# Peptides against a protein of PDB entry 6IDX: the designs that were tried, part 213

Target 1, 380 residues: chain A of PDB entry 6IDX
Amino acid sequence: KELAKLSADVTFATEFINMDGIIVLTRLVESGTKLLSHYSEMLAFTLTAFLELMDHGIVSWDMVSITFIKQIAGYVSQPMVDVSILQRSLAILESMVLNSQSLYQKIAEEITVGQLISHLQVSNQEIQTYAIALINALFLKAPEDKRQDMANAFAQKHLRSIILNHVIRGNRPIKTEMAHQLYVLQVLTFNLLEERMMTKMDPNDQAQRDIIFELRRIAFDAESDPSNAPGSGTEKRKAMYTKDYKMLGFTNHINPAMDFTQTPPGMLALDNMLYLAKVHQDTYIRIVLENSSREDKHECPFGRSAIELTKMLCEILQVGELPNEGRNDYHPMFFTHDRAFEELFGICIQLLNKTWKEMRATAEDFNKVMQVVREQITRA

## One batch from the design tools (peptide; made by RFdiffusion4, then SolubleMPNN)

Design b2_p21_7_s4 (from b2_p21_7, 12 letters changed)
Fold by OpenDDE base, seed 4:
Structure b2_p21_7_s4 (fold): chain B 380 residues (1-380), chain A 21 residues (1-21)
Amino acid sequence: as target 1 above (380 residues)
Amino acid sequence: SREEALEGLIKRHKERRKKSL
């Protein structure tokens, strides 16, 4: 206990480290020897002293043995561990992940996000906060290839649902630190959209063209009996598609692929449009047909609107930005759906279409409509 | 930057520990 307090002093820490004191503490943890009277209390103070000593930055985190990591991970995976040991073990793992990429790799092999879920189901908000903070540390330190797997693990209805039900909708007020950790988790998850936001459509990619064809098919061929495709020549088909792309509200009616070459929002806009068309097909068809049937200058250009709305949502949600230490604002909606960005797009595109009608907008009013929609979204 | 975000999380971690441990 005195050692844990004194370990906060840099002079004491320096002397103690020079006496190999930290090695003795690590060996005590590594041994796992429960034979001592007051083992749990002694271990809690040992872990505290270890953290305080390591905070001085005198000793590299890379000195930590695999055996030590396994013991600490063991305390996090064991359900009957004292809360004081659990909390310190979560703190040690978080600190290890944050301070060392080599320790991140080792910890990511020993601990799964699934094991941390049990620590979110408790009534102790401190334990919940350390568990989310460790998830966030793992997420931030993950290589790009593994970040998508972590997002998929978050999109696994279980983690998101548990955070929603046990943290956000918990019977306790959310502390500022928990709000910050929820913000960080949101930001790190939205950052995965950056790749798609910055991906230009290749107008020569047939698979990407097929998505635009699928958008057309869903909008216009869903009611057409497939029997009435007359075998009329390739040129009439191209002219028909140009009309359909105009009715879809693309800026480039001849080659809609060109509308997705601008980054941001690049391919992310096409992903949102395809999600809307597949998951909310009735809403998509309604929006497109309500505007395509107008011969008046009051048509809401769906394609252009979807692209600019996607860009606007990326700006509002700060897609591609890293978490700021000062922020604690998170959107509860992010935790309500696995495809929360695309669902938000689906809500906002309906809002845009409504606002366009209410304003009796023309193509010249497009930017004014977008400004009004931005204000509506940012006030919600 | 990623480094600034990491430093921010390290700082918040240390501040949280001082309050909770």
Scores: peptide ipSAE 0.535, ipTM 0.953, DockQ to the pose 0.803
Fold by OpenDDE base, seed 2:
Structure b2_p21_7_s4 (fold): chain B 380 residues (1-380), chain A 21 residues (1-21)
Amino acid sequence: as target 1 above (380 residues)
Amino acid sequence: SREEALEGLIKRHKERRKKSL
């Protein structure tokens, strides 16, 4: 206990480290020797002293043995009665992951996100915070391939649902530190959208063109009387599609693929439009048809609006930006759905369409509508 | 940068430990 307190002093820490004191502490953990009276209390103070000593940056984290890592990982992966040991073990693993890529690799082999999920189901908000912080550390330190796998594991209904039910909807106020960790997790997850946001549509890619055609099909072929015989010449078909793409509100009515060549938002806008059309088909059709039936200059250009809204959402959510230390703002909606970005888009596009109607906007008012919608989204 | 984000998380970790451990 006194050692743990004194280890916070840099002068004491320097002297103690010079006497190989940190090696003695690591050996106490490595031995796993439960034979000592008050072992749990002694271990908790040993782990505290170890953390305080390592905080001085005098000793490299890479000096830590694999046996020590396995013992600490064991305290996190196994049912432990002592919350004090668990909390310090989570803190040590977080520090190891943050401070060393070599230790990250070793820890990522010893610990799964599934094991950390059990520590989110507890009533102790400090344990929950350290568990999410360790997840965030692992996510930030992961190579690109592993980041996608981790995010897919987070999109697995279990982690998201547990955070939602046990943290966000918990009977306790969320502390500032937990809010920060939820923000970090959100940012790291939304950064996976960056690839799609920066992907240009290839106008020659038939599969991508087929998605645009599917948007047209969902909007217009559901109402097309079967009397449109497949025999009207290729030119009449092209002219028909140009009209349909105009009614969809694309800027380029001849080749809508050109509207998705600008990055941001690139293909992410098309992904959002397709998600809306497939998952919220009635909402999609309503928005398109309400505007396509207007012979008045008050038509909301859906295609253009969807692209600019996607870009605006990327700006608001800071897609591609790394977590900022000072921010604690997270969106609870992120934890309510697996496709939270696309669902947010679906809400915001309805808000845009409503705002357009209320303003009696024309194509000249487009930027004013977008500004009003931005203010509405950022105040919600 | 990724380094700045990492430094931020390290700092927040240390601040959290001082309050909770």
Scores: peptide ipSAE 0.532, ipTM 0.953, DockQ to the pose 0.830
Fold by OpenDDE base, seed 5:
Structure b2_p21_7_s4 (fold): chain B 380 residues (1-380), chain A 21 residues (1-21)
Amino acid sequence: as target 1 above (380 residues)
Amino acid sequence: SREEALEGLIKRHKERRKKSL
């Protein structure tokens, strides 16, 4: 206990480290010897002293043994560990992941996100915070190839549902630090949309063109009795499609693929449109047909609106930006849906369409409508 | 940068420990 307090002093820490004191503490953890009276209390103080000593930056985190890592990971994976040991073990693992890429690799092999979920299902908000902070550390340090796997683990209904039910909807006020960790998790998850946001559509890719054709099919062929397909030549079909793409509100109604060549939002806008069309088909059809039947210049251009809204949402959500230490603002909606960005898009496109009608907007008012919609989204 | 984000998380970690440990 006294050692743990003294370890916060840099002068004491320097002398104690020079006496190999930190090596003695690490060996006490590595030994795993539960035979001592008051072992849990002694271990909790040992782990505290270790953290305080390491905070001085005198000893590299890379000096930590694999055996030590395995013992600490063992305390996090054991169901019947003392809360004081668990909290310090989570803190040590977080520090290891944050301070060393080598330790990240070793810890990522020993600990799964699934094991950390159990520490979210508790009433102790400090344990929950350290568990999410460790998840965030693992996510930030993950190589690009593993970041999508981490995201898929978050998209796994379980982690998101547990955070929603046990943290956000918990009977306790969310502390500032938990709010920050939820913000960090949100930012790191939305940052996975950056690839799609920066992916240009290839106008020559037939599979990508088929998505645009599917948007047309869902909007216009779902109500068309198949009897009215006039067997007229390829040119009339192209002219028909050009009319359909104009009614869909694409800027380039001759070649809608060109609207998705600008990054941001690139292919992410097409992903949102396709999601809306498949998951919320009635909403999609209603929005498209209600605007396609207008001859009064008050049509809301769905395609253009979807692209610019996707770009706006990327700007509002700071897609491609890294977590800021000072922020604690998170969207609870992020934790309500597996595809929270696309669901948010689906809500916002309805809001845009409503706002367009209320303003009696024309194509010249487009930027004004988008500004009003931005204000509505940022105030909600 | 990732380095700045990492430094921020390290700082927040240390501040959290001072309050909770």
Scores: peptide ipSAE 0.535, ipTM 0.953, DockQ to the pose 0.812
Fold by OpenDDE base, seed 1:
Structure b2_p21_7_s4 (fold): chain B 380 residues (1-380), chain A 21 residues (1-21)
Amino acid sequence: as target 1 above (380 residues)
Amino acid sequence: SREEALEGLIKRHKERRKKSL
């Protein structure tokens, strides 16, 4: 206990480290010796002292043995561990993962997200916070090839359901630190959209062009079987499609594929439009037809609006950026939907369409409408 | 930078531990 308190002092820490004191503490943990009276209390203070000493940055985290890592991971995986030991073990693992890529690799082999999920099902918000913080550290330090696998594990309905039911809908107010960890998890998950956000549409790719054609079909030919889309559009059909692409609100009415060559948001905007058209078909058709039937220059250009809204959402959600240490703002919808970004887009495009009508906007007011919509989204 | 953002997160982690342990 006194050692844990004194270890917070830099002068004491320097002297204790020079006496190989950290090595002694690590050996105590590595031994796993339960023979001492008050073992749990002693171990909790040992782990506290170790953390406080390492926090001075005098010693590299890479000095830690694999035996020590296994012992700490063992405290996190054991069902009947003292809460004080569990909390400190989660904190040590989080510190190891954040400070060392070598330790990340070793820890990622010893622990699973499934083991950490059990620590989210408790009533103790501090334990929940440390568990999510370790999840976030593992996600942050994962190599690019493994990030998608981790995110698929996080995108599992199970983890989201547990966070929703035990953290967000818990009997306690969400503390600032938990809100930050939920924000971090959200940002790291939405960063997987970066690939699609930076993917340019190929105007010559027929499969990508067929998606734009499907958007037209859903809006204007809702009763027509997609099998009857005659691939040989006569010149008269091309002229008809140019009118339909204008009614859809694309900037390039002749070749809408050109609107998706700008990155960001690239193909991610097309993904959002297709999701809206398939999953929220009535909403999509309503938005398109309400604007396509106007003759008063107050038409909201859906295609242009969808692209610029996707770009705006990427900026608001910091897609492609690391989480900011100062932010605590998370979207509860992230935990309620499998495709939370596309669902957010579907809500925001309706808000945009409403705001456009309320402002009696024209095409010249486009940027003003987008600014008002940005303010509405960031205040919600 | 990505490095500065990681350093900020490490710092916040350290500050959280000092408040809760």
Scores: peptide ipSAE 0.465, ipTM 0.935, DockQ to the pose 0.815

Design b2_p21_8_s1 (from b2_p21_8, 15 letters changed)
Fold by OpenDDE base, seed 2:
Structure b2_p21_8_s1 (fold): chain B 380 residues (1-380), chain A 21 residues (1-21)
Amino acid sequence: as target 1 above (380 residues)
Amino acid sequence: MDASIEAQIKRLKERNKKVLS
């Protein structure tokens, strides 16, 4: 206890470190000697002193043994541990993950996100904060190949549901630190969209062209009398598709694939359009047909609007940007659904279509409509 | 990435001082 208090002082810490004091503390943890009276209390103070000493940055985190790491990971993975030991163990793990790539690798083998979920199901917001912060640390330090696995773990309905129900919708005010950690987690999750946002469509990729054709099919063939079977010659078929792609509001109605060669938003716009067409088919068809049937020059070009909206959403959400210090603005909506970005797109494209109608916009007003929609989205 | 990690380390140290002392 007195050591933990004194370890906060940098002068004491320097002298204690020079006397190999940290090595003694690590050995106390490594020994696991439960035979001492008040072991849990002594261990909590030992871990406090260790963490305070290490937080001075005098000693490298790489000095810790694998046995020490396993003991600390063990305290986090055990279902029955004192809250005081758990909190310090989470803090030590976060410190090890952040400060050392070699320790990250060892910890990532010993601890799963699934084990950290149990520490989110508690009434203690500090424990929840350390658990989310450790998830964020693991995400930040994950190699690119494992980031998708972390993403998939976050996409697990269970983690999102627990964060939503036990953290966000908890019966207590969210502290600034927790809000920041939720923001960080959200930003790291949105960065997974960057790959698709920066992926150019290949106009020669038949599979990608088939998706554009599927958008046309969903919009127009579901209502087409089977008597208009596209059985007439290749030229009539091309002319028919060109008309349909114009009605869909693509800029390049001859080759819509060219509209997805611009990055951002690249293929992410096509993903959003396909999601809307498959999951919200009635909304998609309504938006397309309401604008395709207009001859008054007040048609809202869906394809162009979807692309520019996707780009705008990426800008608003800062897709590809790293978490900023001091920010704590997170969107609870992104914890409610697996495909929350595509759902946001579906809401915003309806807002865009409504705003276009209300403004009685023409193609010349496109940028003005987009600016109004941006202001509406950023105020919500 | 390094700046975000440094920021997280700083926040962790500040959190530790408030909660673990």
Scores: peptide ipSAE 0.520, ipTM 0.948, DockQ to the pose 0.866
Fold by OpenDDE base, seed 4:
Formats: sequence, structure tokens, C-alpha cells
Structure b2_p21_8_s1 (fold): chain B 380 residues (1-380), chain A 21 residues (1-21)
Amino acid sequence: as target 1 above (380 residues)
Amino acid sequence: MDASIEAQIKRLKERNKKVLS
């Protein structure tokens, strides 16, 4: 207890470290010996002193053993652990993850995001904060190849639902630190869109071209009686597709794939269009057909609009930007759905289409419409 | 990435001081 108090002082910490005091504390944790009277209290103070000493940055976190890591991970994974021990163990794990890539690798093998979910279901906001912060630390330190797995874990309806229901919609006001950790988690989740945002379409990739063809099919062939597919020659088919791609509102009606070579938004725009077409088919068909049937030059070009809207949403959401220490703004909407970005796109494309009509816009007004839509989205 | 990690470390230390006090 007195050691834990004194360990907050840098002078004491330096002297204690010089006496190999941290090694003694680590060995106490490693021993796991429950035979001592007041073990839980002693352990809580041991972990406090250890964390305070290590927070001075005098000793490298790499000094800890695998046995120590396993013990700390065990305290986080064990049911019915003292809240004081749990909190300190979460803080120690976060510290280890953040300060050492070697320790991150070891911890990532011992702890899953799924195990941390239980600590989000508690009423203690401090425990919830440390649990989310540890998830964020694991996400930040994850190599690029494993970030998608972290995202998939976050995309699990269960984790998002728990954060939404127990943290965001909890009966307690969200503290500034929790708001920041939710912001960080949101930013890290959106950064997974960066790959697709920066992926150029290959106009020669048949699989990618088939997606564009599927967009055409869903828009124009879904209502067409299959009996009226005229066996008309290859040239009529090319001319038909060029007309269809014009009606879809692509800039390049001959080769719509060229519209997706611009990064940002690259393939992410195509992903959004395909999601809208498959998941919200009625909305997609309505938007496309309503504008494709217009001869009044007031048609909203869906393809161009979807691309520029995707780019705009990436700019608004700062996709690819790292978390800023000064920001605490998070969007609860992104915790409501697994495909929250695509759902946001689906809402915003309807808003764009509405705004286009209200403005009686033409193709010349496109940038003005986009500016109005930007203002509408950023004020909502 | 390093700046974000450093920021998180700083915030963690600040949280620890408040909770361990």
C-alpha cells in the first residue's frame, strides 16, 4: 500500500527501480500464490505500484516475462475477479500493447476482443473505458493484415450492440475519455475503408466489370419480362449497354469502369452502389429509373453522383486519417449497423436525389448540388 | 501511426493517475 503511494513519485521510483524493485513486483504476480492472507488486496497494490513505476518510463515494458503476461491476461479473462485487479490488469495490458510490439504479439495470442466484451456489459464506466481503450490499443498495434480481423470483430453485431446499449445508451453521461475512446474506435473502423477507397478499378478485370453489368441488370432487366430479351446482334447489344450506362449516369457511358479509376473513392463507390442495389433494391431501382426516364435535362446522374458522394463521405468522415487526440466526436449511427457506411451512403444518395429535384438541377449545377448536400450532411 | 500511439500512451498515463490515486 505504501509502495503504491510512493511509486507515483519519480525520485522514489528511480531509487526503487535501481534496487530491482520492479523485478520483485513482477515475481509476486508471476507466482500466482493465493496462499497469502489478503491476497487480492496485496495483488491490487502490487499491480498499482508496478503500473505507476512503469509509467515513469524508466524501465522498458519488454522486461516482463511471458508468465507475467499470462497472469495479467488471466485476471482479465477470469470470472469474478476483483474490480480493482481487473482495472489495473486492463491498464497494464493496454500499456504493454501500446509500448511494445513484441508484447502486443504475445497479448494478441492470449486475449481476444470477444473476452473484452464482458467488461463492456458492466455498469462501471471506468472498466468500460479501459476495455474499449484496450480494444483500440490492439487495433492500433495490429499489423495491416490483422486489422481486418479486428474490424470483423467490431463488425460483429454483438460488440456493436453492447457498445450501443451499455455504453452509448447507458443511463450515465458519457465522460470525455469514453467519448474519445469511442471516437478512436470509430476512426480505426473507418480506416478499413481506406483500402477500397484507394483501390483503382482495373477496366480489364472482368469480375469488376461484371459488377457494373449487375448494376445495369438490377436497374433495367429486373422489371423486364425475360421473354423480350431480343436476340439482337452484338452491335445492338453494345449500343444498348452504352445507352444503359448513360441512363445509369456514368460519366464514361462507353466504359463505366473508367469512372472508378479515380482514387479516392475508387472501388469503394462501386461497393456502395452494389450494396444499395442488392440490399435496398427498390430504392436503387426507383432512383435510377426516375432519373433515366427524364428527357428534361433534370436527370440526376446516379453513377456520377454515387462516386462523388462516396468521395464526399470519405472526406467528411476523414477516412484514412489517424485518430486525433483532441477529438471526442463519435457518430452513434456507426454502432447501429455492420454496414453503417453503406447505409449512410444509401441515406445520403436519397438526400442527394431529393436535393437535385428540389433545386431543379441540371448537369451544370452538379457541384452546387454537392455543396448543398455536404452542408446538409455536416449539419445532421 | 506513431503519433496516435503516443497520444494513447499519454492518455493512458493520465487515466492511470486518476484511477490509481
Scores: peptide ipSAE 0.523, ipTM 0.948, DockQ to the pose 0.861
Fold by OpenDDE base, seed 3:
Structure b2_p21_8_s1 (fold): chain B 380 residues (1-380), chain A 21 residues (1-21)
Amino acid sequence: as target 1 above (380 residues)
Amino acid sequence: MDASIEAQIKRLKERNKKVLS
């Protein structure tokens, strides 16, 4: 107890470190000897002193043994650990992950996001904060090849549901630190969209072309009687598709694939359109047909609008940007659905279509409509 | 990346001081 109090002082810390005091503390943890009277209290103070000493930055985190890491990870994975030990163990793991890539690799083998979920289901917001912060640390330190696995673990309905129900909708006000950690988690999750946002469509990729054709099919052939005889010549069919792509509001009516060659938003816009068409088919068909039947120049070009809206959403959500230290603004909506970005797109495209009608916009007003829609989205 | 990690380390140290005091 006295050691833990004194370890906060840098002068004491320097002298204690020079006497190999940290090595003694690490060995106490490594021994795992539960035979001592007041073991839990003694261990809590040992971990406190260790963390305070290491936080001075005098000693490298790489000095810790694999046995020490396993003991600390063991305290986090045990269901009936003392809260004081758990909190300090989470803080030590976060420190190890952040300060050392070598320690990150070892910890990532010992701890899963699934094990940290149990620490989110508690009423203690401090424990919840350390658990989310450790998830964020693991995500930040993950190599690019493993980020998708971390993403998939975060994309688990279970983790999002637990954060939503036990953290965001908890009976306590969200503290500034928790709000920041939720913001960081949100930013790291949106950065997974960056790959698709920066992926150009290949106009020669048949699978990508088939998606555009599927958008056309869902919009126009779902209501058409199968009686359109297969025998209309290739030219009439190509001319028909050009008309359909015009009605879909693509900029390039001849080759809509060209509209997806610009990055951002690249293929992410096509993903959003396909999601809308498959998951919200009635909404998609309504938006397309309502604008395709207009010959008054007040048609809202769906294809162009969807691309520019996807780009705008990426800008608003700062897709590809790293977390800023000063920010604490998170969107609870992104924890409500696994495909929250695509759902947000589906809401915003309806808002855009409504705003276009209310403004009686033409193609010349496009940028003005987008500016109004941006203001509406950023105020919501 | 480094700046975000440094920011997280700083916040962790500040959080630790509040909890361990």
Scores: peptide ipSAE 0.520, ipTM 0.947, DockQ to the pose 0.862
Fold by OpenDDE base, seed 1:
Structure b2_p21_8_s1 (fold): chain B 380 residues (1-380), chain A 21 residues (1-21)
Amino acid sequence: as target 1 above (380 residues)
Amino acid sequence: MDASIEAQIKRLKERNKKVLS
């Protein structure tokens, strides 16, 4: 107890570290011996003193043993009754993950995001904050190849639901620190879209071209029995497709693949369009068909609008940017659905189509419509 | 990446001071 209090002082910390005192604290944790009366209280003070000493930055975090890491990870993964030990253990793990890539690797082997979910299902917002902060630390330190795996895990779907129900919709006001950690988690989740946002369509890739063809099929062939593909010659088919791609509102009606060669938003725009067409088919068909037969020059070009809206959403959400220390603005909607970005796109494309009609816009008004839509999205 | 990690470390230390003191 007195050591924990004194360890906050840098002068004491320096002298205690010079006397190898921190090694003694680590060995106490490593021993795991529950034989002492008041072991939990002693351990809580030991972990406090250790963390305060290490926070002075005098000693490298790499000094800790594998046994120490396993003990700390054990306190987080086991159903412990002692909240004080849990809180300090979460803080130590977060510190280890952030300060050392070597420790990150060892901790990532011992702890899963799934084990941290239990610490979100509590009424203690401090525990919830440390649990989310540790998830964020693991996400920040993850190799690029592992970030997608972390996000795709079934644990992430469950994590979003738990955060929504137990943190965001909890009976307590969200503190500034929790709001920041939710913001960080949101930013790190959306940074997974960066790859698709920066992927150019290859106009020669048949699989990618087949997606554009599928968008056409869903919009215009929904009532046509696939058996009645009229045997009209290849040229009439190409001319028909050019008309269909014009009605879909692509900028390049001859080769719509060219509209997806610009990055951002690259292939991410095509992913959003395909998601809308498959998951919200009635909405997609309605938006396309309402504009496909307009001769009044008030047609909303869906393809162009979808691309520019995807780009705008990437800009608003700062996709590819790292979390800013000063921000705490998170969107609860991003915790409501697994495909929250695509769902946001689906809401915003309907808003765009509505706004276009209300403004009686033409193709010349496109940028003005996009500005109005941007203001509407950023105020919501 | 380093700046975001440094920011998180700073926030963690500040959070630790509030909770552990």
Scores: peptide ipSAE 0.521, ipTM 0.948, DockQ to the pose 0.861

